# Ledger of designs, part 62: peptides against a protein of PDB entry 4JHK

Target 1, 212 residues: chain A of PDB entry 4JHK
Amino acid sequence: EDYKIQSFDLETQKLLKTALKDPGSVDLEKVSSVIVDQSLKDQVFSREAGRICYTIVQAEAKQTNGSVFRRNLLNRLQQEFKAREETRKRSTQEWVCLVSFICNIFDYLKVNNMPMVALVHPVYDCLFRLAQSDALKNEEEVDCLVLQLHRIGDQLEKMNVQLMDELFNLLRDGFLLQEDLSSMGRLLLLEILEFRAGGWKLSDTAQKYYYS

## One batch from the design tools (peptide; made by RFdiffusion4, then SolubleMPNN)

Design b2_p9_7_s3 (from b2_p9_7, 4 letters changed)
Fold by OpenDDE base, seed 4:
Structure b2_p9_7_s3 (fold): chain B 212 residues (1-212), chain A 9 residues (1-9)
Amino acid sequence: as target 1 above (212 residues)
Amino acid sequence: SLTWAEIVE
C-alpha cells in the first residue's frame, strides 16, 4: 500500500513507516507534528494524510489499545485551527492546506465507524470562512471549498443539515451577487450547487463539462 | 470548554 510519503526526506519516511507498523517504538507526538507540518505545506499530502493518520491510529489501538497519536494530532490541529485567520493572512496556500487537512481528518478518522462529532463545527467554520466574499474572489480558496464539499459534503450534511443549508445559501448568493468572481469560480460554484442538488452526485457527462 | 481530543476520548 502506497501512503504518499515521498515528499519527506528518507529519515522521516523511515519514521513514518515505523509508526505505521510499530507505533509503540516511535515518538508519536513527533510523528503527529511532522504530519501536520507537511500537510500545511503540501496540498497533495494534505488531501491524503488522513489515510496515513487513520492507519497509525489503528495500529496503535491494536498494539497497545492506546490513543497517544490521535490525542497529539487533534491537539496540534486544534491549535492550528484557532490560529486560522492569522494563517490565512500570512499564506493563502497554507490556509487552504489547513482546511484540506482538517476535512481529510474528518473523512478518514472514524470513531466506531462514525465521524468525530468534535470536528463537525470546526469543519463548517472553515467552509463558512471560504464562503465569505473576501475568500470567494480567490480561485485558490474556491478550489479548496469545492474540493472539500465534493469529498465530504454528504457526510458533513448528515451531521448537520441546517448548517449545510446555511452554507449553500451563502454559496448561492456568492454565485448570483458577487461581482468579482472569476469565470472559473462561478463555474465551480454552479457545479457544486448542482452536485448537492443531485444528492451529492453528478453524471459523468456533467463531470466532464466542469472538469474535463 | 473541552479540547477536541478530550471530546473524542
Scores: peptide ipSAE 0.612, ipTM 0.948, DockQ to the pose 0.863
Fold by OpenDDE base, seed 1:
Structure b2_p9_7_s3 (fold): chain B 212 residues (1-212), chain A 9 residues (1-9)
Amino acid sequence: as target 1 above (212 residues)
Amino acid sequence: SLTWAEIVE
């Protein structure tokens, strides 16, 4: 199976492969740190890392009934989350990678086949931050916001419809009222409004219209 | 308050 770890050096790839198969034989704190570090640099990896993490979690649970990896992962992730404003100030790319990764973890790292309730508010906090005026004028942040909502919006709404309503009120206001939105940004906001209104689905034709 | 990890466990 391809876990898309080609961006790492060979030694780190070996570490990750071992973690996937025999997590008890590696330093799982180091593994978690490596994954988080790379996720902050590479949005493609950030979007895919959740699957890797879930596999490691399941492997450890099966092997030792332990949760060392998950604990370390979540602790590091929470640290990054707490520092998110500083990260955003330093690098928009790292910020959107962080959001993407958190959303990816929410999407993939299920507990008893359910989303981790602990991540619901943190995810919404990230999305609300992207929905603020200073972020909506930045196409990179708008892209991130819309992408995450396409991926996990339906799941998030199931967890808290009130917060989703509030979020989309902000997006609607941004669409209608914010002067410094680009044409593309405005188009993306319109699309995501339609996406939710359509039950978190769009036709193939509509999808191509907005994202071609 | 509990950490994310503590809440999940």
Scores: peptide ipSAE 0.599, ipTM 0.947, DockQ to the pose 0.860
Fold by OpenDDE base, seed 2:
Structure b2_p9_7_s3 (fold): chain B 212 residues (1-212), chain A 9 residues (1-9)
Amino acid sequence: as target 1 above (212 residues)
Amino acid sequence: SLTWAEIVE
């Protein structure tokens, strides 16, 4: 399998590959730290890191019945989440990478084949932040918001439909009322509104209209 | 309050 770790140096790649196959032989705290660090600066890796994390979690559970990696990963992730406003202020790119990573972890890192309930509110908090007026005027943040909703919106709604309704009320208001919304941003908001209204799916015709 | 890790475990 290709885990898209080519952005790391060769030594780190070796570390990650070993973690994927023999997690008991590496420092899993270091592995988790490396993954989080890279996810904050590399958008491509950020959106793929969930699969890597899931594989390591499963490998460790199978090998030692342990959860050292997951514990360290979630602890670091929670630290970054707590500092999310500072991250956003420092770098929009790092902020959207953080959101993407959290959403990706939610998507891939299941417990007993179920979403981690602990991440539901944090994910919504991130999406609500992206839905605020100061964020909707930034195309990079709108792109992130819409992308995450395309990926995990249906799962999130199943966990809390009331929060999803509130979120989409904000998106509707942004679409209709916000003056400094870019043309592309407005198009993306319209698309995601229609996406949810259609049961979290679009027709091929609609897909081409918005993204081709 | 419990950490995310503690809630999952």
Scores: peptide ipSAE 0.606, ipTM 0.947, DockQ to the pose 0.867
Fold by OpenDDE base, seed 5:
Structure b2_p9_7_s3 (fold): chain B 212 residues (1-212), chain A 9 residues (1-9)
Amino acid sequence: as target 1 above (212 residues)
Amino acid sequence: SLTWAEIVE
């Protein structure tokens, strides 16, 4: 399988390739740091990063029955999560990258083919933050919120339907009552409300209406 | 409180 790591320099690419095949021969703390750093700057990479992380975790488990990489990855991710409000104040772009990355880790980094329960509440916390009035007025944050719900909403609901109901109550209120929403933001909220109501899927007609 | 890493392990 080919991984999209062309954005890194050649030395780092070599490091990552080695980690994917022979994780015991590299500094896995350094590998995790490199992946997190890039994911916090590039939202597109964060999805690929999820796949990369899962592969490294599986490779290390098979090679040494170890979990050094996963431990370092999750520790760094938790540090970034704890500082999420400071990150949001510093840069909306970095904030949405953080949310995207944590959601992608939730999506890809399965344990025994199951989501990591430890990430359920942190993911919801991020989505609830995006659903607050001060965030809903920013199209970049609305884009991020809607994208994550499209990707992992069904999985999150399975883990905690009560939190999902509460989240969508906020989104309905934002759609109906918040006056400073952009036209696009309001459209995206309507779309995601319909998406969940339809069982986390869109009809062909709705798809054409919103995205064509 | 346990860290995320500790909970997963």
Scores: peptide ipSAE 0.609, ipTM 0.948, DockQ to the pose 0.853

Design b2_p9_7_s4 (from b2_p9_7 with M7I D9E)
Fold by OpenDDE base, seed 3:
Structure b2_p9_7_s4 (fold): chain B 212 residues (1-212), chain A 9 residues (1-9)
Amino acid sequence: as target 1 above (212 residues)
Amino acid sequence: ELSWAEIVE
């Protein structure tokens, strides 16, 4: 299977490819570190990173019944999460990359085909932060919020519908009441409100209307 | 406080 790792140098690509096929032959702590570092810099990579991480986790489990990679990955991710407010203050780009990565790990790194319960509240915490007034006025944060809800909103709601209701109350209020929202921001919020109302689905007509 | 890794395992 093809993995999008062209952004890494050849040595790192080799490391990742080996980890995917024979995780026991590489330093899995180093592998996890490389993946996290790149995911914090490149939001586009975050989605692929989730898939890569899942594959490595499965390969290690099959090979040695070990979880060294997952442990290192989650420990690093938790550290970044704890420092999320400082990250946001330092760089909006790094902040949205962090959120994107956490959400993609939630999406791909399933255990027994179920989301990791440990990540439910952290994901909601990130989304609630993006739903605050100071974040809603920032188009980069709105883009991130809406993108994640499109990707994992239905899964998150299944884990905790009460939190999802509370989150969307904030989004509705932002859409209706916040004066300094951009036109694009309002459009994106309206679209995501309709997306959930439609059972986390959009018709082809609606898709064309919002994104053509 | 439990680590995410500990909760999963």
Scores: peptide ipSAE 0.548, ipTM 0.927, DockQ to the pose 0.823
Fold by OpenDDE base, seed 2:
Structure b2_p9_7_s4 (fold): chain B 212 residues (1-212), chain A 9 residues (1-9)
Amino acid sequence: as target 1 above (212 residues)
Amino acid sequence: ELSWAEIVE
């Protein structure tokens, strides 16, 4: 399998590959640390890291019935989440990478084939932050918001439909009322509104209309 | 506040 780890140096790549195959032979706290660090600065990796994390979790569970990696990963992720406003202030890119990573973990890192309930509110908190007026004026944040909703919106709604309704009320208001939206931002919001209204599906015709 | 890790373990 291709786990998209080419952005790491060769030594770290070796570490990650070993973690994927023989997690008991590496420092899994270090592994979790490097994954989170890279996810905060690499948009491509932040979107792929969930699959890597899931694989390591499963490998460790199978090998030692342990959960060292998952524990360390979630602890670090929670720390970054707590500091999300400072991260956003420091770097929009790091902020959207953080959101992307959290959403990706939600998507891939399931327990007993179920989403982690602990991540539901944190994910919504991130999406609600992206739906605020000061964020909607930034195309990079709008891109992130819409991308996450495309990837995990249906799953999130199943976990809490009330929060999803509230979120989309904000998006509707942003679409209709916010003056400083870019034309692309407005188009993206319209598309995601239609996407949910269509049961989290988009026809081929509509897809081409919005994203060709 | 409970840690995310504690909730899933």
Scores: peptide ipSAE 0.543, ipTM 0.926, DockQ to the pose 0.845
Fold by OpenDDE base, seed 1:
Structure b2_p9_7_s4 (fold): chain B 212 residues (1-212), chain A 9 residues (1-9)
Amino acid sequence: as target 1 above (212 residues)
Amino acid sequence: ELSWAEIVE
């Protein structure tokens, strides 16, 4: 299986491959740190990192019934989350990568085949931040917001429909009332409103219309 | 504030 680790140097790739197969033989704190660091720089990897993390978690559980990797991963992720406003100020790119990564972890890192409850509010907090006026005028942030809602919106809603309703109230208001919203941003917001209204799905024709 | 890791464990 291709875990999309081409962006790492060869030594780090070896480390990650070993972690995937024999997690007990590597420093799992270092592995988690490397994954988080790269996820903050590379959005493509950020979107795929959840699958890697889940595989490592399962491998460790099978090997030792341990959870060292998951603990270290979540601790680091929580640290980054707490500092998210500073990250956003420093780099919009890193900020959207962080959001993407958190959402990806939520999507892939299941516990007992269920999303981690601990991540529900953090994910919503990120999405609500992206739904604020200062973020909605930034197309990169709008892209991130809409992308995550496409990927995990249905799962998030199952966890807390009230928060989802509140979030989409903000998006509707942004769509209708925010003057500095670009035409593309407005179109994306309209699309995601329709996406949820349609049960978190769109026809292929509609999808191509909005994203072509 | 509880750690995410502690909540999962």
Scores: peptide ipSAE 0.547, ipTM 0.925, DockQ to the pose 0.809
Fold by OpenDDE base, seed 4:
Structure b2_p9_7_s4 (fold): chain B 212 residues (1-212), chain A 9 residues (1-9)
Amino acid sequence: as target 1 above (212 residues)
Amino acid sequence: ELSWAEIVE
């Protein structure tokens, strides 16, 4: 299975591969730190790192019934979340990478086949921040917002439909009232509004209209 | 404020 770790140097790749198969033989705190660091720099990795994390969690559970990796991962992630406004001010790219990674962890890192309840409000907080007027004018942030809603919107709604309703009220208002919204941003917001309205599904024709 | 890790465990 390809875990898409080609962006790391060879030594780090070896570390990650070992963590995936024999987590007890590596420093799992270091592994978690490396994954978070790379996720904040590489959007392609950040959006897929959840699968890697889940595999490591499963491997550790099977090997030692431990949760050292998950604990360290979540602790670091919470620290980054708390500093999210400073991150956004410093780098829009790092900010959207952070959001993407948190959402990806929510998507893949399940406990007893259920999403982690602890991440529900943090994920919504990130998405609500992306839905503010100052963020909607930035196409990179709109791209991130729409992408995450495509990936985990249905799952998030199941966890809290009231928050999802509030979020989409903001998106509707942004679509209708935001004057400095780009043409592409406006199209993306319209598409995601239709996506949810259609039960988190779009026809192939609609998909081509917006993305092809 | 509770840690995310503690909530999950």
Scores: peptide ipSAE 0.563, ipTM 0.935, DockQ to the pose 0.842

Design b2_p9_8_s1 (from b2_p9_8, 6 letters changed)
Fold by OpenDDE base, seed 3:
Structure b2_p9_8_s1 (fold): chain B 212 residues (1-212), chain A 9 residues (1-9)
Amino acid sequence: as target 1 above (212 residues)
Amino acid sequence: MTWAEIVES
């Protein structure tokens, strides 16, 4: 399969490719660190990292019945999550990369084909933060919020519909009442509101209207 | 409890 790791140097690419196929032959702690570090810097990679991580997890489980990679990955991710407010203050880009990465891990890193329950509240916490007024006025944060809801909204709702209702109440209020919301931000919020209302699906006509 | 511990429980 094609994994989007072109942003890494050749040596690191080799390391990752080896981890994907023969995880026992590499330092999985180092691999996890490299993936997290890059995910916090590169939006493109942060959206791909979940799939890469899941493949490594599967490979390690099959090869050694181990979970060294997953453990190190989750520990580092939790550390970054705990420091998320400081990250947001320092760099909006790093913040949205962090959110994207966490959501991507939630999406791909399944356990017995089920979402990791441990990540449900952390994901919602991130999305609720993006739904606050100070975040909704920033297009980069709105883009991130809407993108994640498109990708994992239906899964998250299945895990906790009450939190999803509360989240979308905030989004509705932002769409209707927030004065400093950009025109594009307002459009994106409207689209995601309609997306959920339509059962987390968009018709071809609607998609063309919003994303032509 | 850490995320990792929860997942491994």
Scores: peptide ipSAE 0.666, ipTM 0.962, DockQ to the pose 0.877
Fold by OpenDDE base, seed 2:
Structure b2_p9_8_s1 (fold): chain B 212 residues (1-212), chain A 9 residues (1-9)
Amino acid sequence: as target 1 above (212 residues)
Amino acid sequence: MTWAEIVES
């Protein structure tokens, strides 16, 4: 399998590959730190890191019945989440990477084949932040918001439909009322409104129209 | 409570 780790140096790639196959032979705290660090600066990796994390979690559970990696991952992730406003102020790119990573972890890192309930509110908090007026005027943040909703919106709604309704009320208001939206931002909001209204699915033709 | 603690509970 290709785990999209080509952005790391060769030594780190070796570390990650070993963690994927033999997690007991590496420092899993270091592995988690490396993954989080890279996810904060690499948008491509932040979107794919969930699969890597899931594989390591499963490998460790199978090998030692341990959860060292998951514990360290979640602890670091929670630290970054707590500092999210400072991150956003420092770098929009790092902020959207953080959101993407959190959503990706939510998507892939299941517990007993169920979403981690602990991440539901944090994910919504991130999405609500992206739905504020100061964020909607930034196309990079709108891109992130819409992308995450495409990826995990249906799952999130199942966890809390009331929060999803509130979120989409903000998006509707942004679409209709906010004056400083870019043309593309407005188009993306319209698309995601239609996406949810259609049961979190669009035709292939519509997908290509908006995202190709 | 940390996220990790919640997941492990």
Scores: peptide ipSAE 0.667, ipTM 0.962, DockQ to the pose 0.902
Fold by OpenDDE base, seed 4:
Structure b2_p9_8_s1 (fold): chain B 212 residues (1-212), chain A 9 residues (1-9)
Amino acid sequence: as target 1 above (212 residues)
Amino acid sequence: MTWAEIVES
């Protein structure tokens, strides 16, 4: 199984591989920090890091019934979340990586086969921030917003349909009323509006139309 | 309450 860790140096790759197989033999706080740090820098990794985290969580639970990794991961992630506005101000790229990672953790870190309730409002907070007018004018933020909704929108809606309705009201208003959206931004918003309206599904023809 | 505390509760 490929965990997409090629972006790390060889020493860190070894650390991660060991954590995946024998978590008790490594510093799991360090492992969590490394994963978060890289997720904030590498958007591709940020979108896929949840699978790595889930595997480590499973391995630790199986080995020691422990949750040290998950606890450290969530604590660090919450710290980054609290500082999200400063992160956005400093770097749009790091901000969208943060959102992507939080959403990916929501997607993959199931507890008893259910999403973590603790992450529902934080995820919505991130998506609502991306839905504000100052963010919708930035294609990088629109890309992130639409990507996350494609990945976890259906799951997130099941957790709180009222918030999802409110979010999509903002997206509809942005699509219809905001003047400084790019052509691509408008296209993406239209696509995601149609995606939800279709039960979080699009036909193959529609997918090709919007994404080719 | 921290996220970790909520998950572990």
Scores: peptide ipSAE 0.667, ipTM 0.962, DockQ to the pose 0.871
Fold by OpenDDE base, seed 5:
Structure b2_p9_8_s1 (fold): chain B 212 residues (1-212), chain A 9 residues (1-9)
Amino acid sequence: as target 1 above (212 residues)
Amino acid sequence: MTWAEIVES
């Protein structure tokens, strides 16, 4: 399988390729740091990063029955999560990259084909933050919120339907009551409300209306 | 507990 790592320099690409095939021969703390750093700057990469991380985790488990990479990855991710409000104040772009990365790790980094329970509340915390009034007025944050719910909403609901209900109560209130939403933001909120109401899928008619 | 500790528990 080919992994999209062209954005890194050649030496780092070699490091990542080696980690994917022979994780025991590289510094896995360094590998995790490189992946997290890039994911916090590039939202598109964060999806690929999820796949890369899962592959490295599986490779290390098979090679040494170890979990050094996953431990370092999660520790770094938790540090970034704890500082999420400071990140948001510094850069909306970095904040949405952080949310995207956490959600992608939740999506891809399965353990025995199950989501990591440890990430359920952190993911919801991020989505609830995006659902607050001060965030809903920013299109970049609304884009991120809607994108993540499209990707992992069904999985999250399975883990905790009560939190999902509470989240969507906030989104409905934002859609109906918040006056400083952009037209596009309001449209996206309506779309995601309909998406969940339809069982986390869009009808052909709705798909054409919102995205064609 | 850290996330890593929870996952490994």
Scores: peptide ipSAE 0.669, ipTM 0.962, DockQ to the pose 0.863

Design b2_p9_8_s2 (from b2_p9_8, 4 letters changed)
Fold by OpenDDE base, seed 1:
Structure b2_p9_8_s2 (fold): chain B 212 residues (1-212), chain A 9 residues (1-9)
Amino acid sequence: as target 1 above (212 residues)
Amino acid sequence: MSWADIVES
């Protein structure tokens, strides 16, 4: 199975592979820290790390009925979330990687086949931040916002429709009123507005039009 | 509460 860990050095790859197979034999706090660190630097990994985390969680549950990895992961993730404004100031890339990773964890780490309630507001907080005027003018942030809404928007709405309505009010206002949006940014906002209006669905032809 | 505490409760 491909867990997309090629971006790590060989030693770290071995650590991760061991965690995936035999989590009880490694320092799961260290594993969680490594995953978070890499997710902040590699956007591709940040979008895929949820599957890795899920596998480790399942492996530990099966092996010891424990949740050490998940607890450490969430603790570190919460620390990064709390510092998100400083991260954004330092690096837009790291900021969008953080958002992508949080959304990815929300998508993959389900409890009893349901999203973690604890992550609902943090995810919305990230998306609301991306919907602010100073963020909407940056295509990298708009790309991130729209991508996450495509992936988990329907799930988030089920958790809190009021927040989703408020979020999309901001996006509509940005689309209509913000002067410094790029043509592509404006197009992406229009697309996501249509996407939700269509029940979080879009035809293949429309998808290609907006993302070609 | 921490996220971990909420999830593990």
Scores: peptide ipSAE 0.657, ipTM 0.961, DockQ to the pose 0.848
Fold by OpenDDE base, seed 5:
Order: C-alpha cells, then structure tokens, then sequence
Structure b2_p9_8_s2 (fold): chain B 212 residues (1-212), chain A 9 residues (1-9)
C-alpha cells in the first residue's frame, strides 16, 4: 500500500514506515509533528494524511492498546486551529492546507466507525470562515470550501443539519449578492448548491457541464 | 476541554 510519503527525506520516510508497522519503537510525538508540519505545506499530503494517521492509530491500539499518537496529533491540530486567523493572514495556502487536513482527519479518523464528535464544530467553523465575503472572493479558498463539502458534506449534515443550513444560506447569499466573485468562484458555488440540493449527488448532465 | 480529552474520555 502506498501512503504517499515520497515528499519526505529518506530518514523521515523510514520513521513514518516504522510508525505504520511498529509504533511502539518510535517517538510518536515527533511522528505527529512531522505529519502536521507537512500537511500545512502540502495540500496533496494533507488530503491523504488522514489515512496515514488512521493506520498509525490502529497499529498503536493493536500493539499496546495506547493512544499516544492520536492524543499528540489532536493537541497539535487544536493548536493550529486556534491560530487559524493568523495562519490565514500569513498564507492562504497554509490556511487551506489546514482546513483540508482537519477535514481529512474528520473523514478518516473514525472511532468505533463514527466521526469524532469533538471535531464537528471546529470543521464547521473552518467552513463558515471560508464562506465569509472576504474569503469567497479568493478562488483558492472557494476551491477548498467546495472540495471539502464534496468530500464530507453529507457526513457533516448528518451531525448537524442546522449548521449546514446556515452555511448554505451564506453560500446562496454569496452567489447571488457578492459582486467581487470571480467567474470560476461563482460557478463553483452554483455547483455545490446544486450538489447538496441533489442529495449530495451531481447529475450526469451537471457533471459534464462543470467538469467536462 | 481539549479535543484530545474529549476523544479519549
């Protein structure tokens, strides 16, 4: 199985490979820090990091019935979340990587085959931030928002339909009323509005219209 | 509470 760790140096790759197979033999705090650091810089990795994290969590649980890795991961993630406005100001790219990573952890890091309830409001907070007027005018942020809603929107709605309704009220207002949206941004908002309206499914006709 | 505390509780 390919865990998409080719972007790391060879020493770090070895560390990660060992963590995946024998987590008790490595510094799991260091492993979590490395994963978070890379996820904040590489959106492709941040999108895939949840799978890596879940594998390590499973391996540690099986080996020692421990949760050191998950605890360190969540602590670091919460620290980054608390500083999200500073991150956004410094780098839009790092901000969307952070959102992508949090959403990816929500998607993959299941507990008893259920989403972590603790992450529901933080995920919505990120999506609501992306739905504000100052973010909707940036294509990179709109891309991130739409991507996450495609990936985990149905799961989030199951957790809190009221927040999802409020979020999409903002998106509809942005689509209809905001003047400084890019053409692509406006198209993406329309697409995601239609996606939810269709039960988180895009018709074949709509798929061709937007992506063919 | 920290996220970790909530998840691990």
Amino acid sequence: as target 1 above (212 residues)
Amino acid sequence: MSWADIVES
Scores: peptide ipSAE 0.655, ipTM 0.960, DockQ to the pose 0.885
Fold by OpenDDE base, seed 2:
Structure b2_p9_8_s2 (fold): chain B 212 residues (1-212), chain A 9 residues (1-9)
Amino acid sequence: as target 1 above (212 residues)
Amino acid sequence: MSWADIVES
């Protein structure tokens, strides 16, 4: 199975591969740190890191009945979340990578086949930040917002429909009223509004049109 | 409260 770790050096790739198969033989704190660091730099990896993390979590649970990796991962993730405004100020790319990673963790790291309730509000906080006027004018942030809603919007709504309604009120207002949206940004907002209105479903043709 | 503590509780 391909976990898309080609962006790491060979030594780190070896570390990650070992963590995936024999987590008890590696420093899982280091592994978690490496994954978070790369997720903040690489947009492609940040979208895929959740699957890697889930595999490591399951492997450790099965091998030692431990949760060292998950604990360290969540601790580091929470630290980055707390510093999210500073991250956004420093680098839009790192900010959207952080959001993507948090959302990806929410999507993949199930506990007893359930989403981590602890991540619901943090995820919404990130999405609400992306829905503010200063963020909606940045196409990179709009791309991130819409992408995450496509990935986990239905799950988030099930966890808290009130917050989702409030979020989409902001998106509707942005679409209708904000003057400094890019043409693509406006198109993406329209698409996501339609996506939710359609029960978080669009035709394959429509999806290809907006995200080709 | 840490996310880790919530999840691991």
Scores: peptide ipSAE 0.651, ipTM 0.960, DockQ to the pose 0.865
Fold by OpenDDE base, seed 3:
Structure b2_p9_8_s2 (fold): chain B 212 residues (1-212), chain A 9 residues (1-9)
Amino acid sequence: as target 1 above (212 residues)
Amino acid sequence: MSWADIVES
């Protein structure tokens, strides 16, 4: 199995590869910090990070029955989450990377094959922030919102359908009523509305219609 | 409570 870690220098790549196979032989606190740092500045990696993290978690659990990596990862992630508004003000790119990373962790870091309940509200908080009027007019934020809902919307809804209903009420209002949406933003909102309405499924024909 | 504490509980 290949992991997309080409964005790191060779030394860090070696560190990550070792962590994936023999986590007990590396500083897992350092590994977690490196992963979080890169996930906050690289959208491509933020998508891959969840899978990498899960593998490390499983490897450490199997090797030592430990959870040093997961604990450090979650602590750092929570710190970044708490500062999310400041991050958004400083850099839209870092903000959407943060959201993507949190959602990716939610998607991949299963505990006993179940989502981490602790991340449900934080994920919704991020998505609700992206659904506000000031964010909906920003195409980069709309891209992020729609992408995450495509990836984890069905899972997230199972955790709290009421919040999902509220979120999509905001999205429908944005689609119908907000004047300063970009053409692409409006198209993406329409698509995600239809995606959920179809049971979080999209036909191949529909995919080509919206994304080809 | 921290996320880590919740997950580890």
Scores: peptide ipSAE 0.654, ipTM 0.960, DockQ to the pose 0.892

